Peptides against a protein of PDB entry 5HOI. Designs and how they scored, part 177

Target 1, 351 residues: chain A of PDB entry 5HOI
Amino acid sequence: FRYMPFSPAGTPFGFTDRRYLTMNEVGYVSTVKNSEQYSITVSFFDVGRFREYHFEDLFGYDLCFLNEKGTLFGQSKTGQIQYRPHDSIHSNWTKIIPLQAGERITSVAATPVRVIVGTSLGYFRSFNQFGVPFAVEKTSPIVALTAQNYRVFSVHYSQFHGLSYSLSELGTSSKRYYKRECPLPMSLPNINSDMKKDANLDYYNFNPMGIKSLFFSSYGDPCIFGSDNTLLLLSKWRSPEESKWLPILDSNMEIWKMSGGKETTDIHVWPLALAYDTLNCILVKGKHIWPEFPLPLPSEMEIRMPVFVKSKLLEENKAILNKKNEIGADTEAEEGEEDKEIQIPVSMAAE

## One batch from the design tools (peptide; made by RFdiffusion4, then SolubleMPNN)

Design b1_p19_6_s4 (from b1_p19_6, 11 letters changed)
Fold by OpenDDE base, seed 1:
Structure b1_p19_6_s4 (fold): chain B 351 residues (1-351), chain A 19 residues (1-19)
Amino acid sequence: as target 1 above (351 residues)
Amino acid sequence: KRKEKIEETRKRIAELANE
């Protein structure tokens, strides 16, 4: 197993010279290879609130986290991090994170009040927004981080235990855990089934955990979107005994429903954020499960717990069609190839 | 507004499913 740098909704280069370092509800950060350097652009969805900016990256930043106040960059191998405020009022700052031999920064996160660095050896480093360190904690190996205000959602990996998660609050004096290295019931990418397509192998090599993104909802609940295209939300995390992961959206099922039951194997959801009860996402058409350039406009999908099994709906619809054909056998009506929109029962559209 | 954006998403998925 190899620890790879993770950024929320980051995309691989593939066969191109460009990729998204990160994207969320605020905007998207792209990087373009230019000989021995990179050109980074920070773009925003609300063009009236923020001005797009770019800079030359001589370090090859492979980690990024975007928030409403600035962008955090990191270089996984060298340990360099840079914070760039979106405004010109605050100065950029750069810091080197000390790394042991073979250690990598695996993820970075930034809020308006905290900067967090996680490593392949499980070093959890916390800073204020000015790069002043608070603490260093040793945890299980960190594979992904996100943060909102003072809260941090961390994903950990163990070869023996698989994925775990922590939810913590980085106060002024101490770190509080709401959850500490609890099992994460997320499906890992299945190498044997999913790797039949070269595009899936490229993505797996970029992100072997299959975590497309992780974020906090607008209500402050941890969310994770895995390779199974299911959005998981951590419910009741304030009550340790009542806390559970809820599959609040099967995006493949939702695409299938919205297409009228068509086989949509080339339409993909790329997650950005959860705002109330809508997943903000990019709809991707094509072989690659990630957005290419130019970035499509964001779409909103309503969250719905997958109560229904697609196979049963397909069987029921086939049974209804067969019954209609048995009754209709006596009338030679040349009714043309009506596009067999699978009538999703109205009851399932109302829940 | 919200219902409108969800309907725009449905429309966009239907468009993409016909491509």
Scores: peptide ipSAE 0.442, ipTM 0.918, DockQ to the pose 0.810
Fold by OpenDDE base, seed 5:
Structure b1_p19_6_s4 (fold): chain B 351 residues (1-351), chain A 19 residues (1-19)
Amino acid sequence: as target 1 above (351 residues)
Amino acid sequence: KRKEKIEETRKRIAELANE
């Protein structure tokens, strides 16, 4: 097992010279290989609020986190981080994170008030927005981070215990835990089933945890989107005894429903954010489960708990079709090859 | 606005499913 640098909704290079370092509801950060250097572009969905900018990256940043105030970059091997405010009024800053032999920065996160660095040895480093350090804590190995305001959602990995998560608040004087290294009920990528497609091997090598993204909802609830394409939301996290993960969207089921029940094995959801009760995402068509270039416009999916099983719906629709054919045997209505769109009952589209 | 965006998503998935 190898700890890989993780950024929310980051994409691999694949066979190309370009990839997305990160993307969310604010925008997307791309990097292009230019011989021995990289060119980074920070792009925004709200072009009226923010101006796109680019710079030459001599360090090969492989970690990124975008927020409404700036972009945090990191280099997993060297420990270099850079924060670039979107507003030119605030100065860029660079810092080197001290790394032990074989240690990697595995994830970085930034809010307007905090910068967080997580490592493969479980060093959790916190800073203010100006790169002034607050604390260093030793945790289980960190594989992913996201943050909103003062809150941090961290994902940890143990070879013995699998995935765990923490939810913490980074005050001025102390870190408070709401959840500390609790089991994360997310499915890991199944190497044996998924690796039959070469495109899945490339993605697994880039992201062995299969965490496509993690974010806080607009209400401040931790969300994670795994390799199973299910959006999990941590509900009631303020009450540790009542806290639970809710599967609030099966994106494969929603694609299948919205396609009229067609086989959609080449249509993929790439998660950006949860805004209220809608998943903001990129719809991807093709062999790769991640968006290529140019980036399509974001789409919105309504969150719905997966109450229905696809197999049962297909059986019920077949039974309805068979009953219609048994009743309709007396009318020689023309066998037009009308594409038998599986009419998903309107009741299932209203829940 | 929200209903319109969800309907745009449905249309986009239908388009992608016919490609």
Scores: peptide ipSAE 0.443, ipTM 0.918, DockQ to the pose 0.800
Fold by OpenDDE base, seed 3:
Structure b1_p19_6_s4 (fold): chain B 351 residues (1-351), chain A 19 residues (1-19)
Amino acid sequence: as target 1 above (351 residues)
Amino acid sequence: KRKEKIEETRKRIAELANE
């Protein structure tokens, strides 16, 4: 196993000279390889709120996190990080994170008030938005980070225990844990089943954990989107005994449903954010499970707990069609898409 | 607005499934 740099919804280069370093509801960060250097562009979905900007990257940033106030960049091998505010009124800053031999920065996150750096040795480093350090903690190896305001969702990996997660709040004086290295019930990519397609192997080499993205919902719930294309939400995380992961969307099932039950193996959901009860995402068509260039406009999917089995729905729909054909009734029965999916009430989000 | 965006997504998936 090799620790790879992770950024939320980041894409591999594949066979191209360009990739997305990260993307979310705010925008997308792209990098283009130009000989020995890179050109980075920070683009926004709300073009009226933010101005697109670009710069030359001489360091080869392979980590990125975008928020409403700025972009954090990191170089996994050198330990260099850079924060760039979107507003030119605020100064950029650069820092070197001390790394041990073989240590890598595996993930970075930034909010308007915190910067977080996680490493392959499990060093969790916290800073303010100006790069002033607060603390260093030793945890299990960190493979992914996201943050909202003062809260941090971290994913950890152990060769013996698999994936775990922590949910913490970074106050000024102390770190509070709501969850500390609890088991994460996310399936890892299966090399034998999924790697039959070269494109899946390329993605696995880029992201061995198969975590396409992780974010906080608009309600402040930790969300993770794995290789199985299921959106998991951590419900009731304030109540340690009641906290559970909810599979709030099977995106493959939703694509299948919305296609009218067609076998589509070349349509993919690329997750951006969860706003209320809608997954903001990019619909990807093609061999690659990740978006290419140009970036399509974001789409919205309603979250629904999958309560039906595809095979049973196909059998039921086939039986209905056969009955309609036998009756000769040209009744445009509005096939009310029996929403056999349970919408999660907003009250199931952790207040 | 929200219902419209979800319906736009449905249309977009249907389009992509016909390509």
Scores: peptide ipSAE 0.438, ipTM 0.916, DockQ to the pose 0.701
Fold by OpenDDE base, seed 2:
Structure b1_p19_6_s4 (fold): chain B 351 residues (1-351), chain A 19 residues (1-19)
Amino acid sequence: as target 1 above (351 residues)
Amino acid sequence: KRKEKIEETRKRIAELANE
């Protein structure tokens, strides 16, 4: 296993000279290889609220986190981080995170009030928005971070324990845990089954955890979107005994329903954010499960707990087709292989 | 607005499924 730099909804280069470092509801950060340098562009979905900006990156930033006030960049190997406010009022700042031999920054997060750095050795470093350090804590190895206001959602990986998560609040004087290294019931990418397509291997090499993104919902609930394309939401996290992960969207199932039951193995959801009861996402067509360039417009998908099992719907439809064929046996209707659209019952489309 | 965006998503998926 190799710790890789993780950024929310970051994409690999693939066979291109460009990738997204991160994207969310605010915008997207791209980087382009220019010989030995990189050109970084910070773009926004609300072009009226923020102005796109670019800069030359001499460090090769491979970590990024975008918020409404600025962008945090990080270099996983050197430990360099840079915070760039979107406004011209606040100055950029740069800092080097001390790394041990073989240690990597694995994830960074930034809110308007906090900067967080997580490492492959489990160093959790917290700063204010000006890069003033609060604390260094040793945790299990950090593989992903997101933050909203004072709250941090961290994902940890242990070779012995698998995936765990923490939910913490970074006050001025102390860190409070709501959840501390609790089991995360997310499926890891299956190397043997999912690697049949070279594109999946390339993505696995970029992101071995298969975490496409993690974010806080508009209600402040931790969300994670794994390689299984299921959106998990941590409900009732304020009550330790009642807290549970809810599968609030199977995106493959929703694509399948919205396609009229067609086989849609080349349509992918790329998660951006959860706003109320809608997943903001990019719809991706093609071999790659991630968006390419130019970035498609964001789409909204309604969250729905997967009550229906695809296999059961397919069995019911086969049973209906078989009953129709038993009644219709006498007429030589030519075998036109017309892709019989699965009639989804109208009642599921209206509510 | 919100229902319109969900319907736009459905249309976009249907378009992508026919390509």
Scores: peptide ipSAE 0.444, ipTM 0.918, DockQ to the pose 0.786

Design b1_p19_7_s1 (from b1_p19_7, 7 letters changed)
Fold by OpenDDE base, seed 1:
Structure b1_p19_7_s1 (fold): chain B 351 residues (1-351), chain A 19 residues (1-19)
Amino acid sequence: as target 1 above (351 residues)
Amino acid sequence: SKKIEETRKKIAEYAEEEF
């Protein structure tokens, strides 16, 4: 197993010279390879609030986290991190994270008040927004991080225990855990079924955990979007005994519903954020499960718990069609080849 | 919302587009 650098909604290069380092509700960070250097662009969805900026990257940043105040960059192998405020009022800062032999930075996160660095050896490093260190903690190997305000959602991987998660608060005096290395009920990518398509192998090599993104909802609940295209939300995390992961959206089911029941293999949801009851995402048309260039405008999907089973819907629709045909047998209406759009009952499209 | 309806429309359009 190889630990890979993770950034929320980051994309691979594939066969191109460009990729997204990260994207979320604020914007998207792209990098273009130019010989031995990279050109990084930080773009925003709210062009009235923020100005796009670019810079030359001589370090080859492979980690990124975007927030409303700045962008954190990291280089997984060298341990270099850089924070760039969006506003010119605050200076950029750079720091080297000390790495052991074979250690990699696997994820970085930044809020307006905290910077977090996670490593393949499970070093959890916390800083303030100015790069002043608070603490170093040893945890299970960190594979992904996100943060909101003082809260950190971390995903860990063990060869023996699989995926776990922690939810912590980085106060002024101490780290509080709401959850500490609890089992994460997320499906890992299936190497045998999914790897039959070269595009899936490229993505797996980039992100072997299949974590497309992780974020906090607008309500401050941890969310994760895995390779199964299911959005999981951690409900009731303030009550340790009542806390549970809720599958609040099956995006493949929603695509199937919204397409009139067409089995599509070329429409993909790329998650950005959860705002109230809506998943902000990029809709991707194509062979690759990730957005290409140019980036499409963000789309919104309403969250819906997957209560429906496709097979039952197909059986019910067949039963409705058969009943209509039994009633309609006496009228010679040359109704042409009705394209077998599965009429998803309007009730199921509204639930 | 208007954006959810725009998303439904966009998925329908993409499902009609051949590869």
Scores: peptide ipSAE 0.439, ipTM 0.911, DockQ to the pose 0.749
Fold by OpenDDE base, seed 4:
Structure b1_p19_7_s1 (fold): chain B 351 residues (1-351), chain A 19 residues (1-19)
Amino acid sequence: as target 1 above (351 residues)
Amino acid sequence: SKKIEETRKKIAEYAEEEF
């Protein structure tokens, strides 16, 4: 296993000189490799609220986190971080995170009030938005971070224990844990079955945890979207005994339903955010499971627990078709090749 | 929402397109 730099919804270079460092509901950060340097562009979906900006990156930032106030960049090997406010009122700042031999920054997160750095040795470093340090904590190795306001969702990896998560609040004086290194019931990428496609191997080498993104919902619930394309939401996290992960969307199942029951292998959901009851995402058409350039407009999918089994839906639809054919056998209706669109009953959307 | 229906339409269109 190798610790790789993780950013929410970041994409690999693949066969190109460009990738997305991160994307979410605010916008997307791209980097283009120009010889030994990079050109970074910070783009926004709300072009009326924010102005796109670019800069030359001489450091090779491989970590990024975008929020409504600024962009945090990080270099996993050197420990350099930079915060760039979107406005011109606040100055950019740069800091070097001290790294031990072989230590890497594995993830960074930023809110309007906090900056968080996680490392492959499990150093959790917290700062304010101006880069003033609060604390350093030693945790299990951090593989992913996201943050909203004062809350931090961290994913940890141990070779012995697999994936765990923490949910914490970074107050002014202390860190509060709501969850501390609890088991994360997320499936890891299966190298043997899924790596038959070169595109999946490239993605696995970029992101061996298969965490496409993690974010907080609009309600402040931790969300994670894994390699299985299932959106997990941590419900009732304020009550330790009642807290559970809910599979609130199987995006492969929703694609299958919306396609009329076609088994597609070239339509992919790329998660951005959860706003209320809708997953904000990029729909990707192609061999790569990640968006290419130019970035398509964001799409919305309604969250729903995957309670349906494809086989049962196919059996029910066959039974409906057979009943229609039994009733229709008395009327010489011309055999037009009516495309066998699997009518998913609209009633299944309203419970 | 209107965007959910636009998403449904876009998935249907993509499922008709051979790749």
Scores: peptide ipSAE 0.441, ipTM 0.913, DockQ to the pose 0.784
Fold by OpenDDE base, seed 5:
Structure b1_p19_7_s1 (fold): chain B 351 residues (1-351), chain A 19 residues (1-19)
Amino acid sequence: as target 1 above (351 residues)
Amino acid sequence: SKKIEETRKKIAEYAEEEF
């Protein structure tokens, strides 16, 4: 097993010289390989609020986190991090994170008030927005980070225990845990089933955890989107005894519903954020499960708990069609090969 | 919402596109 650098909704290079370092509801960060250098572009969905900017990257940043105030970059091997405010009023800063032999920065996160660095050895490093350190904590190996305001959602990996998560608040004087290394009920990528498609192997090599993204919802609930294309939300996290993961969207089920019940293998959801009751995402058409260039406009999906089973819906629709054919036997209406769109009952589109 | 309907339309269009 190898710890890989993770950034929320980051894409691999694949067979191209360009990739997305990260993307979310604010925008997207791309990098292009130009010989031995990289050119990084920070782009925004709200072009009226933010101006796109680019710079030459001499370090080969492979970690990124975008927020409303700036972009954090990191180099997983060298330990270099850079914070770039979107506003030119605030100065860029660079820092080297001390790494042990074989240690990697595995994830970085930034809010307007905190910078967080997680490593493959489980070093959790916290800073203010100016790169002033607060603390270093030793945890289980960190594989992913996200943050909102003072809150941090961290995903950990152990060879013995699999995935765990922590939810913490980074005050001025102390770190508070709401959850500390609790089991994360996310499915890992199945190498044997999924690797039959070359495109899945490239993605697995880039992201062996299959975590497409993690974020906080607009309400401040931790969310994670795994390789199973299910959005999990951590509910009631303020009450440790009541806290539970809710599968709030099966995106494969929603694609199937919205396609009229067509089994598609080339339509993919790429998660950006959860805003209220809607998943903000990129719809991807193609062989790759990740968006290519240019980036399509974001799409919205309503969150819905997956209470329906495809097989039951197909059986019910067949039973309705058979009943219609038994009642309709007296009208010789022309057998046009009308593509029998599976009408999903409107009642099943309202739950 | 209008964007959810646009998403549904876009998925339908993509499901008609042969790949």
Scores: peptide ipSAE 0.441, ipTM 0.913, DockQ to the pose 0.762
Fold by OpenDDE base, seed 2:
Structure b1_p19_7_s1 (fold): chain B 351 residues (1-351), chain A 19 residues (1-19)
Amino acid sequence: as target 1 above (351 residues)
Amino acid sequence: SKKIEETRKKIAEYAEEEF
């Protein structure tokens, strides 16, 4: 297993000279290879609120986190981090995170009040927005981070224990845990089944955990979107005994429903954020499960717990078709290709 | 919402496009 740098909704280069370092509801950060250098662009969805900016990257930043106040960059191997406010009022700052031999920064997160750095050896480093350190904690190896305000959602990986998560609050004087290295019931990418397409292997090499993104909802609930294209939400996390992961959206099922029941293998959901009851996402058409350039406009998908089993809907439709064929045996109705549309009951389309 | 309908339309259009 190799720890790779993770950023929320970051994309691989693939066969291109450019990729997204990160994207969320605020915007997207792209990097372009220019010989031995990189050009980074920070773009925003709300062009009226924020102005796009770019800069030359001589360090090869491979970690990024975007928030409403600035962008945090990191270099996984060198330990360099840079915070760039979007406004011109606050100065950029740069810091080197001390790394041990073979240690990598695996993820970075930033809020308007906190900067967090996680490493492959499980060093959790916290800073304020000005890069003043609060603490260094040793945890299980960190593979992903996100943060909202003072809260941090961290994903950990152990070869012995698999995936775990922590939910913590970074106060001024202390770190509080709501959850500390609890089991994360997310499926890891299956190397044997999912790697049938070269594009999946390229993505696996970029992101071995298959975590497409993680974020906090607008309500402040931790969300994770894995390789199975299921959005998991941590409900009731304030009550240790009642806390559970809810599968609030199967995006493959929603694509299947919205396509009229067509088996599609070239339509993909790329998660950005959860706002209320809607997943903000990029719809991707193509071989790659990630968005290419130019970035498509964001789409909204309503969250729905997967109550319907596809197999049962297919069996019910086959049973309806078989009953129609038993009644219709005497008329040579031309086999028009139109009869392959699964009639989704109108009640499921309107609510 | 209008955006959810636009999403549904976009998925339908993409499902008609051969790859």
Scores: peptide ipSAE 0.438, ipTM 0.912, DockQ to the pose 0.752

